# Peptides against a protein of PDB entry 5FRP, part 25

Target 1, 225 residues: chain A of PDB entry 5FRP
Amino acid sequence: VEWTESIPQIIATREDISKELNQALAKTFIDSDPRVRRTSVMIFNKVPVTEIWKNITNKAIYTSLLHLAREKHKEVRELCINTMAKFYSNSLNEIERTYQNKEIWEIIDTIPSTLYNLYYINDLNINEQVDSVIFEYLLPFEPDNDKRVHRLLTVLSHFDKKAFTSFFAFNARQIKISFAISKYIDFSKFLNNQESMSSSQGPIVMNKYNQTLQWLASGLSDSTK

## One batch from the design tools (peptide; made by RFdiffusion4, then SolubleMPNN)

Design b1_p11_2_s3 (from b1_p11_2, 7 letters changed)
Fold by OpenDDE base, seed 5:
Structure b1_p11_2_s3 (fold): chain B 225 residues (1-225), chain A 11 residues (1-11)
Amino acid sequence: as target 1 above (225 residues)
Amino acid sequence: DIPKLLQELLE
């Protein structure tokens, strides 16, 4: 009987501890020290997604995570972008949508939109990173058509207008890149053949090759910057 | 205290 009476107190204590932890964690995401913010983001990388959803119940933490995608500190921003994309994917795969976690899902469901909106910053480094996380986490290769379509619809279902615009622009760019790469390969094959190079088409193909390379390179960030 | 807690969570 005494044991049963102690259970409510234990539960209350656990809730208090959890609350305090969440409050403390929320503060770390907005800390002035980038190292602290970085460490906070790393929690989402190191802790299993199921445990995060269970233990991190303060919605402000998730909101703050998303905001870090636009912070000034490059390393933290880059880490955040990768982290939130991965977290989104893991959540879709492992976390069931329930009434209890609805509010958190409302935030998490905005991750794709948040990421696509980063294209408006017009930074080549950011663009490359967003491209990468889209293919790795948001819209990964999926041979099953139904699953692929479902994932796509899930990603798009919470887009704002700007995200949609960015999505279309992204796709258009990818098509162009794909075409350019294809041509690059063709030109490279041609130029690697000595007989072809000595032909009347040699100089023409060389010119097109250079133009293609220049175009491709213009879309790449400078790793030194 | 907060950094220590974070480290514990990361372990």
Scores: peptide ipSAE 0.070, ipTM 0.811, DockQ to the pose 0.015
Fold by OpenDDE base, seed 4:
Structure b1_p11_2_s3 (fold): chain B 225 residues (1-225), chain A 11 residues (1-11)
Amino acid sequence: as target 1 above (225 residues)
Amino acid sequence: DIPKLLQELLE
């Protein structure tokens, strides 16, 4: 009986501790020191998703995480983009939607839109990173058709207008890239044949090959930046 | 101590 009477106090204490922790954590995400912000983001990367959802209940933390995707500090931004994408995917896979976590899900469900909106910054490095996280976390390869479609619908269901526009542009670009790669392969095969190279078409194909390479390369970020 | 709190969360 005495133990039972202590449970409310323990729960209250834990709640208080949790509240204080959440409040403190919320401040770290907006700290002026990039190192502090980085460490804060790493929590979402290192702690299991189930534990995050259980222990981090302050909405401001999740909102702040999403805002870091557009911060000025490159390293923190890049980490945030990867982290939030992974967290989104893990949440979809492991966290059930309940009445209690509805408000957090409302924020998490905006992650895809947040990521797709980064294309409007028109930065090649950001674009490449967003491309990567889309393929790895948002719309990963899934052999089960029903699961794949469900994931796609889930991602799209919370898009804003800008995100939809980016989505269509992205897909169109991917088709173009695929086509360009196909041409690159064809041209490469042609140019690898000595008889073909000696033909009247040789110089023409060489030119097209170079143009194709240039086009493909123009979409890649400078790894030295 | 924010760093300490963060460390506790990672543990």
Scores: peptide ipSAE 0.075, ipTM 0.815, DockQ to the pose 0.015
Fold by OpenDDE base, seed 3:
Structure b1_p11_2_s3 (fold): chain B 225 residues (1-225), chain A 11 residues (1-11)
Amino acid sequence: as target 1 above (225 residues)
Amino acid sequence: DIPKLLQELLE
C-alpha cells in the first residue's frame, strides 16, 4: 500500500523536474552568451529524437531553435542549421503525429521553409550549408519512388511563398551546375588528348574549359571567410 | 544551476 502511494509523488516529481528543465532550457536558448546558446543547440544533437520529443514540451524552445538559424554568431548559426535539419528528418522518421504533439509538429513542419528562406540572405557560406542539409536531411536519396514523393510532398506542404520561390531557384541552379560539370568533364577529356589539344580547336576548348572552371568556382564559398 | 542541468542532460 505504501509503495502505491509513493508512485504519484514520483510521477509528480518527474513532471516538476521536467517543467523546471524546460523553463531552464528556454532561457538558455536566448542567453546573451553564444557558448550557452551553442550548448543548448547541442542538446538536440546528442539526445535521441524520441527523448527530445518526450522531455522538451515547451514550444518556445523549438521556436527559439528555429530563430537561431539567423543568428549573428557564425558558429551557433551553422550548428543550428545542421541541427534543425537533422532533427526534422529524424522526427519525420521516428515520431508519430498525435493530438498531444500537434503543437510541436506545427513548429517542426516549418523547418524546411525556414531553411529555404535562408537563401534570401545571399550569403555564399549559408547557401552552401543549406544546399548540404537539403541533400543530407530534407530531401535525401531515396530509391523508393513512393517514399521519395511522400517526403517531397511533406516538405513542400508547409512552404510559404518565399520558400517555394527558393525551391524552384535551387532546382534550377542544380541543373545548371550539373550541366557545367558535364561540360567540364568533356573539355577535360578533350584537352587530355594530345591530338585534340594540338588541333585548331585546342585553344577554343581551353578557353571554354577555363570559363567553366571559373563559373563553377564562383559558386563555391571562400573557406577563408 | 542551468549549466549543471544542461550538462546532466547531455550526459
Scores: peptide ipSAE 0.062, ipTM 0.803, DockQ to the pose 0.015; fails the geometry check
Fold by OpenDDE base, seed 2:
Structure b1_p11_2_s3 (fold): chain B 225 residues (1-225), chain A 11 residues (1-11)
Amino acid sequence: as target 1 above (225 residues)
Amino acid sequence: DIPKLLQELLE
């Protein structure tokens, strides 16, 4: 009986602790120190997704996480982009949609749109990172057609107009890149053939080869920056 | 204390 009477107090205490923790965590995401913000983001990487959903119930924390995708501090931004993409993927895979977590899901479901909207910043480094997380976390390779389509539809279902535009632009770019790579390979094969290289077409193909390389290189970020 | 917070989230 005494144990039963203590349960409400324990629950209340846990709820209070959870509330305090959430409040404290919410503050760390908006802290002026980038190191604090970085550490806050790392929570989402270090803690299992199921535990995050269980213990982090303050919507402001999730909203703040998404806002850090546009952070001025490069390291924090990059970490945030990877983290939120991974968290989205893990959530889709491991977290059931319930009435209780509906409000959090409404925020999490905007992650794809948030990421695709980063293309409008027109930064090569950001673009490369977004490309990477799309292939790794948002739309990973899935051999099962039904699962792949379901994931795609889930990702697209919450897109805003800008995100859709970015999505199509991204795909168009990928097609162009693929074509360029294919041509690069063809030109390389041609130039590696001595008879072909010595032919009248040799200089022409060499020029096209160089143009293709320049085009491909122009889309790459400077690793030193 | 972020480390403490992390620890609490992991228990």
Scores: peptide ipSAE 0.071, ipTM 0.818, DockQ to the pose 0.014; fails the geometry check

Design b1_p11_2_s4 (from b1_p11_2, 6 letters changed)
Fold by OpenDDE base, seed 5:
Structure b1_p11_2_s4 (fold): chain B 225 residues (1-225), chain A 11 residues (1-11)
Amino acid sequence: as target 1 above (225 residues)
Amino acid sequence: EIPELLQKLLS
């Protein structure tokens, strides 16, 4: 609604469009209707990162985007978390740091910290999503060691103390999960073999299998929620 | 709708 009302005002010169667009968008990000907020976030997904940086110059919009990571509306929050992570990654890859965009970069550079701080909410759904975006966007797989290290240092360079703590906790958890999954697979293979299952080790492995499965399951969110 | 309008205006 707010956007629609602003459209006539932004149809003029390029400068006027930019000004009015930024003003309109700033309002839509804080709109009471979650659909409007969702649509606002989608701008960052649908518009190329270079065009966003070029045309969205109001820093309040970026700040508002980051705040939506803690949005009450689940769909908006989830979209925002994914969007801001992707936007961060795309920005690192495609946007040069200049004097002119310094203020925006100061905000964007806090995205990793913002995301890692979401772990303190202690919500399994949020945790899983943050895990996902970390692997997909913040610290993606990179075979080049120098590039990987550079990305890591970039991500960490703007962490607050809480984000650092979460970072180390996250990594420790991932190692444990990886180990557990490996054991789960081994136990599953063992139990799938009739000869192994009928052996004296059968009951022991079954017990370990169940324990491992239970541990893994305890860290998973309800898929129905 | 907003993204599409934005894209149109920014094209």
Scores: peptide ipSAE 0.045, ipTM 0.794, DockQ to the pose 0.014
Fold by OpenDDE base, seed 3:
Order: structure tokens, then C-alpha cells, then sequence
Structure b1_p11_2_s4 (fold): chain B 225 residues (1-225), chain A 11 residues (1-11)
């Protein structure tokens, strides 16, 4: 009998702790110190997705997380982009859509659009990172056709107009890159052949090889920056 | 106070 009376108090205490935690976290995401913001983002990386959804109930925290994708501080921004992409993927895989979490899902469902909109910043480093997280988390390799299509439709279903434009541009670029790589390989094979290299076509192919290589390199960010 | 809470979450 005595233990039964203690249960409501324990539950109430846990709820109070959760509320305080949410209030504290909401403040840390908008803190002026980048280190504090970074630490806040890291919570989404260190805590399992199921526990995040259970314990972080303030929608403002999720909104703030998404806004950090355009953070001025490079380290925080990069961390945020990776974190939100991974969190999106994990949420799709592990979190059921219910009436209770509908409002949070409405925010989470905008993550793909948020990421694709980063292409409009026209920053090579950001573009490379977005490319990476798209392949790793948003549209990963999936051998099952139905699952692959379902994921694609899920991602696209919440796109704004700008995200759609970026999506089409991204795919077009990937095709071009693939073609360029194919040419690079072909030219490399040709130039590696002694007979071909000494032929009248040798200098022509060498020029095309260099042009292709330059084009491919121009799409990559400087690793030193 | 806030840092302590964050530390607990990250532990």
C-alpha cells in the first residue's frame, strides 16, 4: 500500500525533471557561446533516438536544431547538418507516427527540405556535406524497391519549391559527375597504353584527360580550408 | 546548472 502511494510522486518528479530539462535545453540551443550550442547538438548524437523523442517534448528545441544548419559558426553548422540528417533517418526507422508526436513530426519532416535548401548558399563545403548526408542518411542505398520508393516519396512529400529545384539540380549534377568519372577512367586507360599514347591521338586524349580532371577537381572543396 | 544537466544527458 505504501509503495503505491509513492508511485504518483515519483512520476510527478520525473515529469518535473523532464520539464526543467526541456526548458534548459531550449535555452542552450540559442546560447551566445558556440560551445554551448555545440554541446546541445551533441545530445542528439549521444542519446538514442527513442530516448530523444521520449524526453525532448518541447518543439522549439527541434526548430532551433534545424535553424543551426545555417549557423555562422562552421563547426556548429557542420555538426548540426550531420546530426539532423542522421536524426531524420533514425526517426523514420525507429519512431512510430502517433497523434501525440504529430507536432514534432511536422518539424522533423522538414529536415530534407532544410538540407536541400542549403545548396542555395552556394558554398562548396556546405554542398559537399549536403551531398554526403543525402547519400548516407536521406536517400541511402536500399536494395528493396518498395522500401526505396517509400523513402523517396517520404522525403519528397514535404519539399518546398526550392527543395524540389535543388533536388533536380542535384540529380542532374550526379549524372554529370558519373559521366565525367567514366571519361576519366577511359582516358586513363588509353594513356596507360604505350601504343595509344604514342599515336596521333595521344596528345588529344591527354588534353581531354586534363580537362576532365580539372572539371572534377573544381567541384571539390579545398581540404585545407 | 544547465551545464550539469547537459553533462548528465551526455553521460
Amino acid sequence: as target 1 above (225 residues)
Amino acid sequence: EIPELLQKLLS
Scores: peptide ipSAE 0.052, ipTM 0.798, DockQ to the pose 0.015
Fold by OpenDDE base, seed 1:
Structure b1_p11_2_s4 (fold): chain B 225 residues (1-225), chain A 11 residues (1-11)
Amino acid sequence: as target 1 above (225 residues)
Amino acid sequence: EIPELLQKLLS
């Protein structure tokens, strides 16, 4: 753990990390101690993306990072999911594609697919986290249409079949959620009107309101779990 | 082994 914790500082102070150090670091990502694995992931959060790309040249490290998205240890997994999404976004924004880093990019380009494939685990907490990182890092708000389309195409260009399926399902769900929220608002307004509540439609709308709330709630993870 | 390697690299 202590060794791994020192890596960010080393990377920050050294322009070139030796091959041996990369190999050693690669081992920490698969260490039996979840604390070591956690600390390994944290390197990607503590070190600027440009420095990571310069100093971490062992592709096994990046591959291992992606694998931790399915980590058994919850804390490590959650950290990894956020980290890899952020790292992907930062890489797209700050790292140029060159011949020298091609092999690493081939791995990094699979991050979106890796994340979308997590939906198949069918865990509400994971789903919520993936939703979050998609909006935050993978497909963030972009007012420029060309940039937005370019980002979308970049994300989709490396999808496997399962990822595409998840992508479409995700979008469909978002539309449904938006519709449900809109209805919730309408029903709420109706129910807040005394005359409307006293009408024959009052009980009907109340029922629909409750159903809508239940549906919305079912799509959310339990914060207590 | 890893800490030892790090120490070696930093020495």
Scores: peptide ipSAE 0.027, ipTM 0.648, DockQ to the pose 0.011
Fold by OpenDDE base, seed 4:
Structure b1_p11_2_s4 (fold): chain B 225 residues (1-225), chain A 11 residues (1-11)
Amino acid sequence: as target 1 above (225 residues)
Amino acid sequence: EIPELLQKLLS
């Protein structure tokens, strides 16, 4: 009887503690100090996804996390982009969709759109990072065809118009890159042959080789920045 | 304090 009577108090206490924690955490995501914001994002990296979903119930926290993808502070932004992509992938793999977590999923499901919309900033560093997280977390290699298709459909199902446009542009660019790499390889093989290099085609291929390299390099960010 | 709460979450 005493144990039963204590249960409501324990639940209430836990709920109160959880509520306070969530409220406090929500404030840290919008703190003026980038270090505080960074630390807040790191929670999503250090805590298992299942525990996050269990303990972080304030939807404002998730919304704020997504907002940090457009953070002015570069380090925080970069961390956030990686974090939210990974969190999305882990959530898809480990978290069941229920009635209770529906509102959170509605936010999490917008992560792909949030990421693809970053291409409109027209920053090479951001573009490179988004490319990376797409291949690593959003649309990772999956040998199971059904799982791969399901993931793709899941990612696309919540796209806004801008995200779709960005998606198609991204894919088109990837095809072009692949083609350019293939040409680069062919040109390299040709130029590696002394006889071919000394032929009338030598200068022509060299020019094409240089153009291909320049094109490939133009899409890369400066590692020093 | 908020930092302490964050530490608890990270522990």
Scores: peptide ipSAE 0.056, ipTM 0.798, DockQ to the pose 0.015

Design b1_p11_3_s1 (from b1_p11_3, 6 letters changed)
Fold by OpenDDE base, seed 5:
Formats: structure tokens, C-alpha cells, sequence
Structure b1_p11_3_s1 (fold): chain B 225 residues (1-225), chain A 11 residues (1-11)
């Protein structure tokens, strides 16, 4: 009987600890020291997604994570972008939608929109990173048509108008890039043939090759920035 | 928990 009476107290104590932990974590995400913020983001990389959903119940933590995608500190921002994309993918794969976790899902479901909105910053480094995480985590290669469509619909279902615009622009850009790469390859093959280079078309193809290369290069991030 | 263990490792 005494043992049974102690159970509620133990449960209450554990809940209190959990609450305190969540409050402490929430503070670390908004800490002035970027190292602290970085460490906070790393929790989402080091701890299994199931454990995060179980133990991190303060919605402010998730909201703060998303906000870090636009912070000034480059390293933290880059880490955050990768982390939130991966976390989104893992959550879709491993976490069921329940009534209890609905509020957290409402935040997590905005991750795709948050990422696509980063294109409006018009930074080549950010754009490149967003491109990468889209292919790696948000819309990965999926041979199953039903799964692929379901994932796409899930991603798009929470887009704002700006995210949709970015999405369309992204896809249009990808098509252009693909075409340009194809032409680059064709031109390269042509230029590697001595007979072709000596032909009347040689200079013309060389010019097109250079233009294509310049266009492709202009879309790449500068590693020095 | 794994989360707690990770947090402790950061101290």
C-alpha cells in the first residue's frame, strides 16, 4: 500500500524534472552565445527522433529551432538548416500523428515552408544549402509512386504563398540547370574532337560552351564567402 | 534517457 502511494509522487517528480529540463533547453536556444545555440541544435542530431518527441514537449524549443535558420551566425544557421530538414524527414518516417503531439506537428509541418522561404534572402550559399536539403531530406528519391506523391503533398500542404512561389521557381531553375548540364556535356564532347574543332562550327561551339559554363558558375556559391 | 545522457555529457 505504501509503495502504491509513492507512485504518484514519483511520477510528479519526473514530470517536474522534465518540465525544468524543457525550460532550461528553451533558454539555450535563445542564448547570446552562438556556441550554446549550436549545442542546442546538435541535440536534434545526437538524440533519436523518438526520444526527442517524447521528452521535448515545450513547443517554444521547436519554434526557436526554426528561427535559427535565419540567424546571423553562419555556422549555427547552416547547422540548423541541415538539422531541421533531417528532423522533418525523420519525424515523417518515425513519428505517428496523434492528438497529443498535434501542436508540435503544427510547428514541424512548417519546416518545408521555412526552408523554401530562405530563397528570398537571395544568398547563393543559402540557396545551395536549401537545394541540397530538399533533395536529401524533404523530397528524397522515392521509387514508389504513392509514397512519392504522398510526401510531396505533405510538403506542399503547409506552404504559404511565398513558399509556393519559391517552389515553382526552384523547379524551373532545376530544369534549366539540367538542360545546361546536358548542353555542357555535348559541347565538351564536340570540343574534344579535333576534327570538330577545326570545322566552321568550332568557334561557335566554343562560345556556347563558355556561355554555358559562365551561366552554371554564376549559380554556384563562392567558397570564400 | 538518451537525451539526459547527452545533456550530461555537455556539462
Amino acid sequence: as target 1 above (225 residues)
Amino acid sequence: SELENYLKSLE
Scores: peptide ipSAE 0.231, ipTM 0.878, DockQ to the pose 0.015
Fold by OpenDDE base, seed 2:
Structure b1_p11_3_s1 (fold): chain B 225 residues (1-225), chain A 11 residues (1-11)
Amino acid sequence: as target 1 above (225 residues)
Amino acid sequence: SELENYLKSLE
């Protein structure tokens, strides 16, 4: 692998690591071999965020990382989506904004918009993954109200128009899902009561129950794909 | 460094 062959040069001297790393990584992220691209993305998963910010200073690398979110190769794309979301969250938590790293932050701050724009691909698998990384990394559970608001404002501050549209659609969908789950529970309780099931409403509720289940199931991707 | 260690692991 081209990447592997370049490693000895990258780690030859501490003084040259940053320069050689940036030169090599800039190339590997756009390599024609998906295995090379995957290996490059994995750096962001295996190396602490502070070390990445310290050693990777070429903005083209970060831009290329974000571009891989629309990668044709499924494995690389999925890895990239998770990686960039996690990297965004870790950066917000651990990296101070300075004049020196401003250019990199300008790119990193577009990660939320990049992710929300993936909904326009209309791929169920991608949608599920984006949903997951939003809850896990972009807008994680936070009991502190002020922190939640601050994070939300940070995420939204660099949205494009399409990302905003997706954001509102996502939230509306989540509300609908929550409502459907609540109805599922209510219907289940009703049908579990023999007296209720034997009533005139029994068949009606059973139908609604089935419809609710089908709707919920339709939102899930095929596990074989 | 952690970065160096990871890179070495790829050899």
Scores: peptide ipSAE 0.223, ipTM 0.867, DockQ to the pose 0.014
Fold by OpenDDE base, seed 4:
Structure b1_p11_3_s1 (fold): chain B 225 residues (1-225), chain A 11 residues (1-11)
Amino acid sequence: as target 1 above (225 residues)
Amino acid sequence: SELENYLKSLE
């Protein structure tokens, strides 16, 4: 009986501790020091998704995480983008949708839209990173067709108008890239054949090859920046 | 919890 009577106090204490922890964490995400913000983001990367959902209940923390994707500090921003995308994917795979976590899911479900909206910044480095996380985390390769379609529908179901526009633009660009790569391969094969190079088509194909390379290269960020 | 352990490691 005494143990049972202590349970509410323990629960209350844990809730209080949890509340205080959540409040403290919420402050770290908006700290002026980028190092503090970075450390805060790393929580979502180092702690299992199930534990995060269990212990981080303050909505402001999740909202702040999403906001960091647009912060000025490059390193923190890049970390946030990767972490957020991974967290989204892990959440979809491991966290059930319940009445209790509905409000958090409402925020998490906006992650894809948040990421796609980063294309409007018109920064090549950001674009490349967003491209990468889309393929790795948002819309990963899935051999099961039903799962793949379900994931796609889940991602699209919370898009704003801008995200949809970016989505279509992205896909169109990917098709063009794929086509360009295919041509690059064909041109390379042609140019590797001495007989073909000596033909009247040799110079023409060489020019097309160079144009294709330039086009492909223009879409890549300078790795030295 | 793993979260608590991580947070403690940051202190």
Scores: peptide ipSAE 0.188, ipTM 0.859, DockQ to the pose 0.015
Fold by OpenDDE base, seed 3:
Structure b1_p11_3_s1 (fold): chain B 225 residues (1-225), chain A 11 residues (1-11)
Amino acid sequence: as target 1 above (225 residues)
Amino acid sequence: SELENYLKSLE
């Protein structure tokens, strides 16, 4: 009888502890020290997604995570962008939508829009990172057509107007890049042929080759910055 | 801290 009576108290105590931990964790995301903020973001990388959803129930933590995508501190921002993209993908794959987690999903579903809106910052480094996480986490390679379409629709279903605009711009740019790469390959093959290079077209193709390289290089971030 | 211990336990 005494054991049975203790069970509700134990459960209540655990819930209270969980609440306190969530509140304490929420404060770390807005800490003035970027090292503290970084450590907080790393929780989402180190802890399995299922455990995150189970134990982190304070909405403020998730909203704060999303806000760090525009963090002034470069290292924290870059970590956050990768983390939130990966977390989004893992959540889609492993977390079911229930009535209990609906409010958290409402926040998580805005991650794609949050990421695409980063293009408006007009920073080459940020753009490159967003490009990377889109291919790796948001719209990864998927050979199954139905799954691929479903993922795409899921990503787009929560876009704001700005995100849609960025999405179309991104895709247009990718087409141009693909075309440029194709031409680069063609020009390289032509120039690798000695007979072709010595022809009247040789100098013309060399010029086009250099222009193509310059165009491709201009889209890359400076790793030294 | 208790938070640190909890986070460690989640790893």
Scores: peptide ipSAE 0.066, ipTM 0.787, DockQ to the pose 0.015

Design b1_p11_3_s2 (from b1_p11_3, 7 letters changed)
Fold by OpenDDE base, seed 3:
Structure b1_p11_3_s2 (fold): chain B 225 residues (1-225), chain A 11 residues (1-11)
Amino acid sequence: as target 1 above (225 residues)
Amino acid sequence: SELENFLKSFE
């Protein structure tokens, strides 16, 4: 009987402790020190996705994570972009949608739109990173057609107008890049043949090769920056 | 710190 009477108090205490912890954690995401913000983001990388969803119940933490994608501090921003993309993918794979976690899912479902909207910043480094996380986490290689289509529809279902525009632009760019790479390979093969280089087409192909390289390079960020 | 303690709780 005494044990039963203590249960409500224990439950209440645990809920209070959990709430306080979540409140404290929420403050770390907006801390003035970028090292603190970085450490906070790393929680999402170090802790299993199932445990994150179980223990982090304050929606403000998730909202703050998404805001860090536009952080001025480069290292924190880059970490955040990778982290949120990976977290999104892991959540889709491992977390069931329930009534209890609905409010958190409403935030997490905006991650694809948040990422695609980063293209409007018009920064080459950010663009490259977004490109990378799209292929790695948002729309990864999936040999099963049904799963691939389902993932695509899930990603698109929460897009805003700007994200859709970026999505189409991205796809168009990727097609062009793929074509350019294919041509680069063809031109390289041609130029590696001495007879071909000495032909009347040699100079023409060399010019096209250089143009292709220049075009490809112009779309890439400077690794030294 | 509270953050460190929180992280340790998941180890």
Scores: peptide ipSAE 0.036, ipTM 0.777, DockQ to the pose 0.015
Fold by OpenDDE base, seed 2:
Structure b1_p11_3_s2 (fold): chain B 225 residues (1-225), chain A 11 residues (1-11)
Amino acid sequence: as target 1 above (225 residues)
Amino acid sequence: SELENFLKSFE
C-alpha cells in the first residue's frame, strides 16, 4: 500500500526531471559555441528515433533544430540538414501519429518545406546537399507504387508556396539532367567506336560531348528558382 | 556536461 501511494510522486518526479533535461537541452541548440550546437544535433543521429520522440518533448528543441538549417557555421548547417532529413524519414517510418505527439508532428511535418526553401539561398553547396537528402531520405527509391505515392503526398501536404515552386523546378531540372546523361552515354558510345569517330560526324559529336560534360558538371547544382 | 550525460544514457 505504501509503495502504491508513492508511485504518483515518483512519476511526478521523473516528469520534472525530464522537463528540466528538455529545458537544458533546448538551450544547447542556441548556444553561442558551434561545438555545443553540433553536439546537440548529433543527439538526433545517435539516439534511436523512438527514444527521441519519447524523451524529447519540448517543441522548442525541434524548432531550434530546423532553424539550424540556415546556420552560418558550415559544419553545423551541413550536419543539421542531413540530420533533419533522416529524422523526418525515420519518424514517418517508425512513429505513429497520436494526440499526444501532435504538436511535435506539426513541426516535423514542416521539414520538407524547410529543406526545399534552402534552394532560395542560392548556394551551390547547399543545393547539392538538399538534392542529396531529397533522394536519400525525403523521396527515396520505393518500388511499391502505393507507398511511393503515399510518401509523395505526405511530403507535399505541408508545403508552402515557395516549397512547391522549388519542387517543380527541381523536377524539371531532374528531367533535363536525365536527358543530358542519356545523351552523354550516346555520345560516349559513338566516340568509342573508331569508325564513327573517323567519320564526318566525329568532330561534331566530340563538341557535343564536351558541351554535355560541361553542362553536367555545372548543372547538377543549378538553382531551383 | 548535462548533455554528455544525456547522450551516455542512450549508449
Scores: peptide ipSAE 0.037, ipTM 0.775, DockQ to the pose 0.015
Fold by OpenDDE base, seed 1:
Structure b1_p11_3_s2 (fold): chain B 225 residues (1-225), chain A 11 residues (1-11)
Amino acid sequence: as target 1 above (225 residues)
Amino acid sequence: SELENFLKSFE
């Protein structure tokens, strides 16, 4: 803890030490040991965003962070996805765009596209995680319409074609899910009514109910995997 | 290394 507290001071006082530290840190992101990679990612979670931007100046570190989103090691990958999404949101909120940090922002601005491109892996666990971080960090609930639109435009402004496709697919899926949930509720209410169940529509609604459940279940990751 | 110590401080 004491050493960690000293690092910001060391970085602030000596440009040469800062450079060496950045170089060393860059190597840890590509270390063969997943524990080392995990710990490296955790720096972005434990250190305030303002301090990260100030002290981590090697662009390779940020690039490497983004690459870990496709890491083979599940734990590291999951941590990275959450970390980079949160870091993106915090950066938008707390870091000004300047001439000096332009190169880093160019990398950070690709985080939304990087995340949306993960949908093409076609993994239910990854999809669920991406959905989660989008709602929590990329496009959070914002009651102010102007702020919400501004955030949306910021996110979309750096999308590649694949990311746009994923974005539209995501939204379409959400609409379908919402509709399915609504129908599930309606069917459940119908089936809980004895008179309705005894009607000619009873068997039909039961079938639709089962289909709806199956559809909803198929879109969710298996919690046992 | 100082870096290793730094990284360990986060574990």
Scores: peptide ipSAE 0.025, ipTM 0.718, DockQ to the pose 0.016
Fold by OpenDDE base, seed 5:
Structure b1_p11_3_s2 (fold): chain B 225 residues (1-225), chain A 11 residues (1-11)
Amino acid sequence: as target 1 above (225 residues)
Amino acid sequence: SELENFLKSFE
């Protein structure tokens, strides 16, 4: 009987502790020290998604995470972008939508829009990172057509107008890049053949090769940055 | 820090 009577108190205490922890954690996401913010983001990487959803109940934390995608500190921003994309994917895979977690899902469902909106910053490094996380986490390769379509529809279902625009632009760019890479390969093969190089087409292909390289290079960020 | 303690709780 005494044990039973203590359970509500223990639960209440745990809730209080959890609440305090959530409040403290919420503050760390907006801390002036980028190291603190980084550490906060790392929680989402180190802790299993199921445990995150269970223990992090303050919606402000999730909102703050999303805001860090536009963080001034490059390292924190990059970490955040990867983290939120991965977290989104893991959540879709492992977290059931319930009445209790609806408010958190409303925030998490905006992650795709948040990421696609980063294209409007017009930063090549950011663009490349967003491209990467889209392929890795948001719209990963899925051989099952139904699953692939379902994922796509899920991602798109919460897009704002800007995100849709970016989505289409991204796809268009990818098609162009793919085409350019294909041509690059073809030209490279041609140029590696001495007989082909000695032909009348040699100089023409060389020119096209250089143009293709220049185009591809112009779309890539400087690795030194 | 509370954050560090929190992180440790998941290890």
Scores: peptide ipSAE 0.040, ipTM 0.778, DockQ to the pose 0.016

